# Peptides against a protein of PDB entry 5YCA: the designs that were tried, part 16

Target 1, 132 residues: chain A of PDB entry 5YCA
Amino acid sequence: RSLPAERNPLYKDDTLDHTPLIPKCRAQVIEFPDGPATFVRLKCTNPESKVPHFLMRMAKDSSISATSMFRSAFPKATQEEEDLEMRWIRDNLNPIEDKRVAGLWVPPADALALAKDYSMTPFINALLEASS

## One batch from the design tools (peptide; aimed at target 1 R41 K99 R100)

Design b2_p9_6 (made by RFdiffusion4; failed a check: the pose's geometry)
Pose (drawn by RFdiffusion4):
Structure b2_p9_6 (pose): chain A 132 residues (1-132), chain P 9 residues (1-9)
Amino acid sequence: as target 1 above (132 residues)
Amino acid sequence: PPKTLEEIA
C-alpha cells in the first residue's frame, strides 16, 4: 500500500533494542463518564521539527491507537492519506472502536505489524511492555 | 462524543 512519502526521523532505525524506552513510558488514569480507564503513553519527539506526538496504549486489553502511530510516523500526512490508511487497517487488520476514545485501536500483534510498516518497532515494543 | 487522543494524552 502507498504511505506518506516522508517519515519522522525519530524512526530511522527499526532494529534498536527498546530497553531504554520502557522507563520513558507513563501510565495515566483518565476519567470518563463510566468511569476511569488506564492508559500507557510514550511521548515521541521529532528530532528535527521538535513536534511531539503521544503513542497510546489502553491498559485493559493492551490495544494500541493505530491513529496515534500513524500521526507520529508521518509528519506531513494529508487527511486523505490518513483516511486511506485507516480504511486499510479496517480492511486488513482487526481494529476496535471504543465508544469512549476516538481513533482506531488495534491488538498488540496488529500494532507490531503496523510498527514494522512505519519503522516504529522499538517504540511499540517499549509501549507494549511498559508497566500499566 | 469520544475523547480525542489529545484529551487523553

Design b2_p9_6_s1 (made by RFdiffusion4, then SolubleMPNN; from b2_p9_6, 3 letters changed; failed a check: the pose's geometry)
Amino acid sequence: GPLTLEEVA

Design b2_p9_6_s2 (made by RFdiffusion4, then SolubleMPNN; from b2_p9_6, 4 letters changed; failed a check: the pose's geometry)
Amino acid sequence: GPLSLEEVA

Design b2_p9_6_s3 (made by RFdiffusion4, then SolubleMPNN; from b2_p9_6, 3 letters changed; failed a check: the pose's geometry)
Amino acid sequence: APLTLEEVA

Design b2_p9_6_s4 (made by RFdiffusion4, then SolubleMPNN; from b2_p9_6, 5 letters changed; failed a check: the pose's geometry)
Amino acid sequence: GPLSLDEVA

Design b2_p9_7 (made by RFdiffusion4; failed a check: the pose's geometry)
Pose (drawn by RFdiffusion4):
Structure b2_p9_7 (pose): chain A 132 residues (1-132), chain P 9 residues (1-9)
Amino acid sequence: as target 1 above (132 residues)
Amino acid sequence: APKTLEEIA
């Protein structure tokens, strides 16, 4: 599939061990109407533009926001490119919708498949292994 | 409406 032409330089090496990234993750309880949910997040900063994005994980089922991955991976992505990619995820992987949180959320295996596609493997590995 | 990623991040 086509993907946005440019990638976040933070992701120039998919093979680095992830041990140092785990402690950079944070667990956070967020209140909803019914009620609290726990997330794990990793703040990822583009080393060139210095623009940060958060990678998100729901602690209950370890679902990963594919939307958060995409937005972190491709700085100049158009809305059309994002729409195309979310459609591809729906058609080829196993996402879930949660009424409470927007975006496409995928199980760990699907998140890792996408991480390979986006060259984000060490970061998703760290997010998945971090304490909740 | 659902919370955005910015809101929960």

Design b2_p9_7_s1 (made by RFdiffusion4, then SolubleMPNN; from b2_p9_7, 3 letters changed; failed a check: the pose's geometry)
Amino acid sequence: SPLTLEEVA

Design b2_p9_7_s2 (made by RFdiffusion4, then SolubleMPNN; from b2_p9_7, 6 letters changed; failed a check: the pose's geometry)
Amino acid sequence: SALSLDEVA

Design b2_p9_7_s3 (made by RFdiffusion4, then SolubleMPNN; from b2_p9_7, 5 letters changed; failed a check: the pose's geometry)
Amino acid sequence: SAATLDEVA

Design b2_p9_7_s4 (made by RFdiffusion4, then SolubleMPNN; from b2_p9_7, 5 letters changed; failed a check: the pose's geometry)
Amino acid sequence: SALSLEEVA

Design b2_p9_8 (made by RFdiffusion4; failed a check: the pose's geometry)
Pose (drawn by RFdiffusion4):
Structure b2_p9_8 (pose): chain A 132 residues (1-132), chain P 9 residues (1-9)
Amino acid sequence: as target 1 above (132 residues)
Amino acid sequence: APKTLEEIA
C-alpha cells in the first residue's frame, strides 16, 4: 500500500533495543462518564521539527491507537492519506471502536505489524511492555 | 461524543 512519502526522523532505526524507552512511558487514569479508564502513553518528539505526538495504549486490553501511530509516523500526511490508511487497517487488520475514545484501536499483534510498516517497532515494543 | 487523543493524552 502507498504511505505518506516522508517519515518522522525519530523512526530511522527499527532495530534498536527498546529497554531505555520503557521508563519514558507513563500510565494515566482518565475519567469518562462511566467512569475511569487507564491509558499508557509515550511522548515522541520529532528531532528536527520538535513537534511531539503521543503514542497511546489502553491498559484494559492493551489496544494501541493506530491513529496515534500514523500521526506520529508521518509529519506531512494529508487527511486523504490518513483516511486511506484507516480504511486499509479496517480492511486488513482487526481494529476496534471504543465509544469513549476516537480513532482506530488495534490489538498488540496488529500494532506490531503496523510498527514494522512505520519503522516504529522499538517504540511500540516499549509501549506494550510498560507498566500500566 | 468520544474524547480525542489530545484530550486523553

Design b2_p9_8_s1 (made by RFdiffusion4, then SolubleMPNN; from b2_p9_8, 4 letters changed; failed a check: the pose's geometry)
Amino acid sequence: SPLSLEEVA

Design b2_p9_8_s2 (made by RFdiffusion4, then SolubleMPNN; from b2_p9_8, 3 letters changed; failed a check: the pose's geometry)
Amino acid sequence: APLTLDEVA

Design b2_p9_8_s3 (made by RFdiffusion4, then SolubleMPNN; from b2_p9_8, 3 letters changed; failed a check: the pose's geometry)
Amino acid sequence: GPLTLEEVA

Design b2_p9_8_s4 (made by RFdiffusion4, then SolubleMPNN; from b2_p9_8, 5 letters changed; failed a check: the pose's geometry)
Amino acid sequence: SALSLEEVA

## One batch from the design tools (peptide; aimed at target 1 Q28 F32 F39 F54)

Design b2_p10_3 (made by RFdiffusion4)
Pose (drawn by RFdiffusion4):
Structure b2_p10_3 (pose): chain A 132 residues (1-132), chain P 10 residues (1-10)
Amino acid sequence: as target 1 above (132 residues)
Amino acid sequence: PMTLEELEAK
């Protein structure tokens, strides 16, 4: 599949061990109407533009926001490119919708498949292994 | 639902 032409330089090496990234993750409880949910998040900063994005994980089922991954991976992605990729995820992987939180959420295996596609493997590895 | 931006702001 086509992907946005440019990638976040933070992701120039998919093979680095992830041990140092785990302690950078944070668990956070967020209140919703019914009620609290726990997330794990990793702040990822583009080393060139310094623009940050958060990678998100729901602690209950370890679902990963594929939307957060995409937005972190491709700085100049158009809305059309994002729409195309979310459609591809729906058609080829196993996402879930949560009424409470927007975006496409995928199980760990699917998150890792996408991480390889986006060259984000160490970061998703760290997000998945972090304490909740 | 809560947006990703809203979620990240917390």

Design b2_p10_3_s1 (made by RFdiffusion4, then SolubleMPNN; from b2_p10_3, 3 letters changed)
Fold by OpenDDE base, seed 4:
Formats: C-alpha cells, structure tokens, sequence
Structure b2_p10_3_s1 (fold): chain B 132 residues (1-132), chain A 10 residues (1-10)
C-alpha cells in the first residue's frame, strides 16, 4: 500500500522511549446510550502546525482508533488516502466497528503494526500502558 | 455513533 507522503513531524523518531508519555495519557468515562465506557486518550500536538489530535484507546479491550492514528500521522492526507488506508486495514488487520464510536478500532497488536508503519510506536506503547 | 471529533472534544 501507499501511505501519504508527508508525516506529522511529531513522529520523526520511532525509537524514542515511550515511558515519559504514559503519564500524559488521560482516562475518561463517556456516557453512551447503552451505558458508560472508559477511554484513554493521549494528546498529540503537531509541533509545526500546533494542531492536536487525540489518540484513543477503549479501556476495556484496549482497542485503539486506527482512524485517529492515521489522521494524527498524516495531517495533510486526503479523504481518498484515508479511505484507502481504512480499506487496507479492513482487508489486512482485525478491525472492529463499534456502534458507539466512529472509525476503525484495532486490537493492540494491530495498533502496534500500524504504529510501526506510521512511525508512532512510542505513542501507541504509552497509550496501551496507561492506566484506566 | 459518536464521531471521532466529538469524542476528542469531550
């Protein structure tokens, strides 16, 4: 597959220690029609544009929003590029579509695979290790 | 379903 050409400069170094990011994560209970669910979120600010995105984990099953990962990693991606990647994820990984929240959500192993592709491994590791 | 933008904004 082909990923967008420009990546968020926040993710210039995929080898950084993730542990300093862990305490930056925040757990939040969100009320849905069928009951509450806890999410863990990590604010990721593009150092160039200053635009933040939140990486999101469902606390219960550790599913991570692949859509949010993509949007954070590729801030200039077109909708077509996003759609292409989401289709690839559907075809090659194990995403879940949750009725409560939009986007594709992937299990931890898939999230880490994507993180490697998107050069955001420290951030996903931190998100996965954060308390809920 | 809640949009990702809405989810982030909570």
Amino acid sequence: as target 1 above (132 residues)
Amino acid sequence: AMSLEELEAL
Scores: peptide ipSAE 0.518, ipTM 0.928, DockQ to the pose 0.961
OpenDDE base, seeds 1, 2, 3, 5: peptide ipSAE 0.517, 0.515, 0.516, 0.516; ipTM 0.928, 0.928, 0.928, 0.928

Design b2_p10_3_s2 (made by RFdiffusion4, then SolubleMPNN; from b2_p10_3, 4 letters changed)
Fold by OpenDDE base, seed 4:
Structure b2_p10_3_s2 (fold): chain B 132 residues (1-132), chain A 10 residues (1-10)
Amino acid sequence: as target 1 above (132 residues)
Amino acid sequence: AMSLDELEAL
């Protein structure tokens, strides 16, 4: 697969210590038709554009929104590029279908694999370790 | 299903 050429400069260094990011995460209970669910989110602001994206974790099973990761990592990606990556994820990883929320959600191991590809490892580690 | 944008906005 081919990832978009331009990456969010927020993720220029994949080797940074993630622990300072942990307290920046926020847990939130969201009401759905079939009941409440807790999400943990981490606000990630592109230092150039100042546009924020939220990385999202389902607290219950620690699934991470791969779609949110992609959109944060590649803010100038085309819809075609996103679709291509999402198809790749479907074909190569273990995404979870959730009727409550859109996008592809992947288990922690897959999220960390994507994080490596997207240079987001500190952020995903923090998101996974944050309290819910 | 709730969109990701809607989810972020809550």
Scores: peptide ipSAE 0.486, ipTM 0.922, DockQ to the pose 0.964
OpenDDE base, seeds 1, 2, 3, 5: peptide ipSAE 0.481, 0.481, 0.481, 0.479; ipTM 0.922, 0.922, 0.922, 0.921

Design b2_p10_4 (made by RFdiffusion4)
Pose (drawn by RFdiffusion4):
Structure b2_p10_4 (pose): chain A 132 residues (1-132), chain P 10 residues (1-10)
Amino acid sequence: as target 1 above (132 residues)
Amino acid sequence: AMTLEELEAK
């Protein structure tokens, strides 16, 4: 599949061990109407533009926001490119919708498949292994 | 649904 032409320079090496990234993750409880949910997040900063994005994980089922991955991976992505990619995820992987939180959420295996596509493997590895 | 922007802002 086509993907946005440019990638976040933070992701220029998909092979680095992820041990140092785990302690950078944070668990956070967020209140919703029914009620609290726990997330794990990793703040990822583009080393060139310094623009940050959060990678998100729901602690209950370890679902990963594919939307958060995509937005971190591709700085200049158009809305059309994002729409195309979310459609591809729906058609080829196993996402879930949560009424409470927007975006496409995928199980760990699907998140890792996408991480390889986006060259984000160490970061997703760290997000998946972090304490909740 | 809460947006990712809203979620990240917390």

Design b2_p10_4_s1 (made by RFdiffusion4, then SolubleMPNN; from b2_p10_4, 3 letters changed; failed a check: a repeat of another design)
Amino acid sequence: AMSLDELEAL

Design b2_p10_4_s2 (made by RFdiffusion4, then SolubleMPNN; from b2_p10_4 with T3S K10L; failed a check: a repeat of another design)
Amino acid sequence: AMSLEELEAL

Design b2_p10_4_s3 (made by RFdiffusion4, then SolubleMPNN; from b2_p10_4 with E5D K10L)
Fold by OpenDDE base, seed 1:
Structure b2_p10_4_s3 (fold): chain B 132 residues (1-132), chain A 10 residues (1-10)
Amino acid sequence: as target 1 above (132 residues)
Amino acid sequence: AMTLDELEAL
């Protein structure tokens, strides 16, 4: 597969210590028609554009939004590029579709695999270790 | 389903 050409400069170094990011995560209870669910989110701001994206984790099963990862990593990606990557994820990883929220959500191991591809490992490690 | 944008906005 081919990923978008331009990556968020926030993710220039995949080897950084993730621990300083852990306390930056926030847990939030969200009400849905079928009941509440807790999410953990990490605000990731592009240092050039100053545009933030939130990386999202379902607290209960630690599923992480692959869509949020992609959009944060590749802020100039086209819809076609996103669709192509989401198709690849469907074909090669183990995503789930949750009726409450849109996008593809992947288990922790898959999230870390994507994180390596997107150079986001410290951020995903922090998101996974944060309390809920 | 709630969109990702909507989820971020909460």
Scores: peptide ipSAE 0.457, ipTM 0.916, DockQ to the pose 0.958
OpenDDE base, seeds 2, 3, 4, 5: peptide ipSAE 0.453, 0.456, 0.456, 0.453; ipTM 0.915, 0.915, 0.915, 0.915

Design b2_p10_5 (made by RFdiffusion4)
Pose (drawn by RFdiffusion4):
Structure b2_p10_5 (pose): chain A 132 residues (1-132), chain P 10 residues (1-10)
Amino acid sequence: as target 1 above (132 residues)
Amino acid sequence: PPMTLEEVAA
């Protein structure tokens, strides 16, 4: 599949061990109407533009926001490119919708498949292994 | 409406 032409330089090496990234993750309880949910997040900063994005994980089922991954991976992605990619995820992987939180959420195996596509493997590895 | 990722991250 086509993907946005440019990638976040933070992701120039898919092979680095992830041990140092785990302690950079944070668990956070967020209140919703019914009620609290726990997330794990990792703040990822583009080393060139210094623009940050958060990678998100739901602690209950370890679902990963594919939307958060995409937005972090491709700085100049158009809305059309994002729409195309979310459609591809729906058609080829196993996402879930949560009424409470927007975006496409995928199980760990699917998140890792996408991480390889986006060259984000060490970061998703760290997000998945971090304490909740 | 669902909470956004930005709101969840905050």

Design b2_p10_5_s1 (made by RFdiffusion4, then SolubleMPNN; from b2_p10_5, 3 letters changed)
Fold by OpenDDE base, seed 5:
Structure b2_p10_5_s1 (fold): chain B 132 residues (1-132), chain A 10 residues (1-10)
Amino acid sequence: as target 1 above (132 residues)
Amino acid sequence: APASLEEVAA
């Protein structure tokens, strides 16, 4: 597969220590038609554009939004590029589509695999380790 | 229909 050419400069170094990011995560209970669900979120701001994106984890099963990862990593990506990547994820990983929140959600191991591809491993590690 | 990521994260 081919990923978008331009990546968020926030993710210029995949080897950074993730520990400082853990306390930046926030847990929130959100009400849905079928009941409440807890999510853990990490605000990721592009240091150049100052545009934020939120990485999201479901507290219950630690599923992480692959869609949020992609949009944060590739802020200039087209819808076609996103669709292509989401198709790749469907074909190669183990995503689920949640009835409550749109996008593809992947288990922790898959999230870390994507994180490596997107150069955002510290952020995903922090998101996974954060309390809920 | 599911909520958007942006709506939930806000």
Scores: peptide ipSAE 0.551, ipTM 0.937, DockQ to the pose 0.938
OpenDDE base, seeds 1, 2, 3, 4: peptide ipSAE 0.544, 0.544, 0.543, 0.545; ipTM 0.936, 0.936, 0.936, 0.937

Design b2_p10_5_s2 (made by RFdiffusion4, then SolubleMPNN; from b2_p10_5, 4 letters changed)
Fold by OpenDDE base, seed 1:
Structure b2_p10_5_s2 (fold): chain B 132 residues (1-132), chain A 10 residues (1-10)
Amino acid sequence: as target 1 above (132 residues)
Amino acid sequence: APLSLDEVAA
C-alpha cells in the first residue's frame, strides 16, 4: 500500500517517551440509544498548522479509531487515499464497524501496528494506558 | 445513524 506523502510533523519521532502524554488524555461518557459508552480521547495539534485532531479509544474494549489516526497523521490526504487505506485495513487487520460511531475501529495490537506505520507509537501507547 | 468522529470529539 501507499501512504500519503505528507505527514503531520507532530509525529516526527516515533521513539519518544509516551508517559507525558497520558495525563493529556480525557475520558467522556456518551449516551447512545442502547446505553452509555465511555471514550478516551487525546488532542493532537499539528505544530505547524495548529489544527487539532482527536485520537479516540473505546474504553471498554480498548478499540482505537483507525480513521482518527489516519486523519491526524495525514492532514493533506484525499478522501480517495483514506478510502484506500481503510480498505487495506479491512483486508489485512481486524477492524470493526460500530453502529454507534463512524469509521473503522481496531483492537490494540492492530492500533499499534498502524501507529508504527504512521509514526504515532507514543500517542497510541498513551491513549491505551490512560484511565477511563 | 452513527455519530461522526467530529461529534464524538465535540
Scores: peptide ipSAE 0.520, ipTM 0.930, DockQ to the pose 0.940
OpenDDE base, seeds 2, 3, 4, 5: peptide ipSAE 0.518, 0.517, 0.515, 0.516; ipTM 0.930, 0.930, 0.930, 0.929

Design b2_p10_5_s3 (made by RFdiffusion4, then SolubleMPNN; from b2_p10_5, 5 letters changed)
Fold by OpenDDE base, seed 3:
Structure b2_p10_5_s3 (fold): chain B 132 residues (1-132), chain A 10 residues (1-10)
Amino acid sequence: as target 1 above (132 residues)
Amino acid sequence: SAASLDEVAA
């Protein structure tokens, strides 16, 4: 597959210690028609553009939003590039469709695989280890 | 019907 050429400079070093990011995560309870659900979020701000994106985890099953990862990693990606990557994820990983929330969600192992591809490993490790 | 990522993050 072909990933976008320009990546968020926040993710320039995939080998950084993730532990300082853990306390930056926040839990949030959201009400849905079938009841409440808890999410864990990590605010990631592009150091150049100053535009923030939230990386998202479902607290209950630790599913991670691949869509949020992609949009944070590749802020200048085209819709075609995003569609291509989401199709790749559907064909090669094990995404979960949740009718309550938008985007494509993947289990922890798949999230870490994507994190390696997007150079986001410290951030995804922190998001997965954070309390809910 | 589905909440957007922005809605979830807000």
Scores: peptide ipSAE 0.113, ipTM 0.803, DockQ to the pose 0.952
OpenDDE base, seeds 1, 2, 4, 5: peptide ipSAE 0.107, 0.088, 0.110, 0.111; ipTM 0.800, 0.775, 0.802, 0.801; seed 5 fails the geometry check

Design b2_p10_5_s4 (made by RFdiffusion4, then SolubleMPNN; from b2_p10_5, 3 letters changed)
Fold by OpenDDE base, seed 5:
Structure b2_p10_5_s4 (fold): chain B 132 residues (1-132), chain A 10 residues (1-10)
Amino acid sequence: as target 1 above (132 residues)
Amino acid sequence: APLSLEEVAA
């Protein structure tokens, strides 16, 4: 598959230590019609544009928002490029579409596979290890 | 309607 050409410079080095990012994560309980759910979020700011994106995990099953990963990794991507990647994820990984929240959510192993592709492994590791 | 990703992060 083809990924967007320009990547967020925040993710220039996929090999960095993730542990300093763990305490930067924040948990939040959100009330939904069918009950509460806890999300863990990591604020990721593009060091060049200063635009932040939040990487998000559902605490209970550790599902990660692939949509948020893509948008953070590829800040100049078109909607068409996003749609193509989301289709690829549907066809090649194991995403879920939760009725409560938008976007595609993937299990931890899939999230780490995407993280490798997007060069954001430290951030996903931190998000997965953070307490909720 | 489902919450947007931005709403989840708010």
Scores: peptide ipSAE 0.610, ipTM 0.945, DockQ to the pose 0.934
OpenDDE base, seeds 1, 2, 3, 4: peptide ipSAE 0.610, 0.608, 0.608, 0.606; ipTM 0.945, 0.945, 0.945, 0.945

Design b2_p10_6 (made by RFdiffusion4; failed a check: a repeat of another design)
Pose (drawn by RFdiffusion4):
Structure b2_p10_6 (pose): chain A 132 residues (1-132), chain P 10 residues (1-10)
Amino acid sequence: as target 1 above (132 residues)
Amino acid sequence: SPMTLEEVAA
């Protein structure tokens, strides 16, 4: 599949061990109407533009926001490119919708498949292993 | 409506 032409330089090496990234993750309880949910997040900063994005994980089922991955991976992605990719995820992987939180959420295996596609493997590895 | 990722991250 086509993907946005440019990638976040933070992701120039998919093979680095992830041990140092785990402690950078944070668990956070967020209140909803019914009621609290726990997330794990990792703040990822583009080393060139210094623009940050959060990678998100739901602690209950370890679902990963594919939307958060995409938005971190491709700085100049158009809305059309994002729409195409979310459609591809729905058609080829196993996402879930949560009424409470927007975006496409995928199980760990699917998140890792996408991480390889986006060259984000160490970061998703760290997010998945972090304490909740 | 569902919360956005930005709202959840905040």

Design b2_p10_6_s1 (made by RFdiffusion4, then SolubleMPNN; from b2_p10_6, 3 letters changed)
Fold by OpenDDE base, seed 2:
Structure b2_p10_6_s1 (fold): chain B 132 residues (1-132), chain A 10 residues (1-10)
Amino acid sequence: as target 1 above (132 residues)
Amino acid sequence: APATLEQVAA
């Protein structure tokens, strides 16, 4: 596969300590037609464009939105590039397509694999360790 | 239809 050429400068250093990011995460209960569900989210702001994206975790099973990761990591990606990556994830990882929330959701191990590819390991570690 | 990521994050 080929990832987009331009990456969010927020993720320039994949080796940073993740612990300062943990208290920046927020848990929220969202009501759906079939009942409530808790999500943990981390606001990630591009330091150049000042455009924020939220990384999302389902509190119950710690699934991470791969779609949110991709959109945050590659803010200038085309829809075609996103579709290509989502197909790769579907073919090579273990995603869940939740009927309540759009996008591909992956288990923690898969999220960390993607985080390595996208250079956003500290952010995913923080999101996974945050309280819900 | 499922909610969008933007709707959930709002």
Scores: peptide ipSAE 0.393, ipTM 0.902, DockQ to the pose 0.940
OpenDDE base, seeds 1, 3, 4, 5: peptide ipSAE 0.390, 0.392, 0.379, 0.390; ipTM 0.902, 0.902, 0.899, 0.900

Design b2_p10_6_s2 (made by RFdiffusion4, then SolubleMPNN; from b2_p10_6, 4 letters changed)
Fold by OpenDDE base, seed 3:
Structure b2_p10_6_s2 (fold): chain B 132 residues (1-132), chain A 10 residues (1-10)
Amino acid sequence: as target 1 above (132 residues)
Amino acid sequence: SAASLDEVAA
């Protein structure tokens, strides 16, 4: 597959210690028609553009939003590039469709695989280890 | 019907 050429400079070093990011995560309870659900979020701000994106985890099953990862990693990606990557994820990983929330969600192992591809490993490790 | 990522993050 072909990933976008320009990546968020926040993710320039995939080998950084993730532990300082853990306390930056926040839990949030959201009400849905079938009841409440808890999410864990990590605010990631592009150091150049100053535009923030939230990386998202479902607290209950630790599913991670691949869509949020992609949009944070590749802020200048085209819709075609995003569609291509989401199709790749559907064909090669094990995404979960949740009718309550938008985007494509993947289990922890798949999230870490994507994190390696997007150079986001410290951030995804922190998001997965954070309390809910 | 589905909440957007922005809605979830807000």
Scores: peptide ipSAE 0.113, ipTM 0.803, DockQ to the pose 0.938
OpenDDE base, seeds 1, 2, 4, 5: peptide ipSAE 0.107, 0.088, 0.110, 0.111; ipTM 0.800, 0.775, 0.802, 0.801; seed 5 fails the geometry check

Design b2_p10_6_s3 (made by RFdiffusion4, then SolubleMPNN; from b2_p10_6, 4 letters changed)
Fold by OpenDDE base, seed 3:
Structure b2_p10_6_s3 (fold): chain B 132 residues (1-132), chain A 10 residues (1-10)
Amino acid sequence: as target 1 above (132 residues)
Amino acid sequence: AAATLDEVAA
């Protein structure tokens, strides 16, 4: 597959210690037609553009939004590039479709695989270890 | 019907 050429400079070093990011995560309860669900979010701000994105985890099963990861990692990606990557994820990983929320969600192991590809490992480790 | 990522994050 072909990932976008320009990556968010926030993710320039994939080897950083993730532990300082854990307390930056926040839990949020969202009401849905079938009841409440808790999410854990991590605010990630592009140091150059100052545009923030939230990385998202479902608290209950630790599913991570691959869509949020992609959009944070590749802020200048085209819709075609995103569609291509989402198709790759569907074909090669184990995404979960949740009718309540938008985007493509993946289990923790798949999220870490994507994190390696996107150079986001510290951020995804922190998101997965954060309390809910 | 599905909540957007922005709605979830808000």
Scores: peptide ipSAE 0.113, ipTM 0.792, DockQ to the pose 0.955
OpenDDE base, seeds 1, 2, 4, 5: peptide ipSAE 0.110, 0.071, 0.111, 0.110; ipTM 0.789, 0.746, 0.790, 0.788

Design b2_p10_6_s4 (made by RFdiffusion4, then SolubleMPNN; from b2_p10_6, 4 letters changed)
Fold by OpenDDE base, seed 1:
Structure b2_p10_6_s4 (fold): chain B 132 residues (1-132), chain A 10 residues (1-10)
Amino acid sequence: as target 1 above (132 residues)
Amino acid sequence: AAASLEEVAA
């Protein structure tokens, strides 16, 4: 598959120590029609544009929003590029579509596979290790 | 209706 040409410079080094990012994560409880659910989020700010995106994890099963990862990693991606990547994820990984929240969510192992592709490994490791 | 990512992150 082809990923967008320009990547968020925040993710220039996939080998950095993730541990300093762990305390930057925040847990929040969100009320849904069928009850509350806890999410863990990590604020990721593009150092050039100063635009923030939140990486999101469901606390209960550690599913991570692939959509949030993609949008953070590729700030200039078109909707068509996003659709193409989401289709690839559906065809090659094990995503879920939770009726309560938008986007495509993937298990931890899949999230780490995407993180490698997007050069986001430290951020996803931190998000997975953060308390909820 | 499903909440948007922006709504969840807010």
Scores: peptide ipSAE 0.198, ipTM 0.835, DockQ to the pose 0.939
OpenDDE base, seeds 2, 3, 4, 5: peptide ipSAE 0.192, 0.200, 0.196, 0.197; ipTM 0.833, 0.837, 0.834, 0.836; seed 3 fails the geometry check

Design b2_p10_7 (made by RFdiffusion4; failed a check: a repeat of another design)
Pose (drawn by RFdiffusion4):
Structure b2_p10_7 (pose): chain A 132 residues (1-132), chain P 10 residues (1-10)
Amino acid sequence: as target 1 above (132 residues)
Amino acid sequence: AMTLEELEAL
C-alpha cells in the first residue's frame, strides 16, 4: 500500500533495543462518564521539527491507537492519506471502536505489524511492555 | 467520543 512519502526522523532505526524507552512511558487515569479508564502513553518528539505526538495504549486490553501511530510517523500526511490508511486498517487488520475514545484501536499483534510498516517497532515494543 | 487531542491534553 502507498504511505506518506516522508517519515518522522525519530523512526530511522527499527532495530534498536527498546529497554531505555520503557521508563519514558507513563500510565494515566482518565475520567469518562462511566467512569475511569487507564492509558499508557509515550511522548515522541520529532528531532528535527521538535513537534511532539503521543503514542497511546489502553491498559484494559492493551489496544494501541493506530491513529496515534500514523500521526507520529508521518509529519506531512494529508487527511486523504490518513483516511486511506484507516480504511486499509479496517480492511486488513482487526481494529476496534471504543465509544469513549476516537481513532482506530488495534490489538498488540496488529500494532506491531503496523509498527514494522512505520519503522516504529522499538517504540511500540516499549509502549506494550510498560507498566500500566 | 473524546478526541486524541483532548485525551493528550489531560

Design b2_p10_7_s1 (made by RFdiffusion4, then SolubleMPNN; from b2_p10_7 with T3S E5D; failed a check: a repeat of another design)
Amino acid sequence: AMSLDELEAL

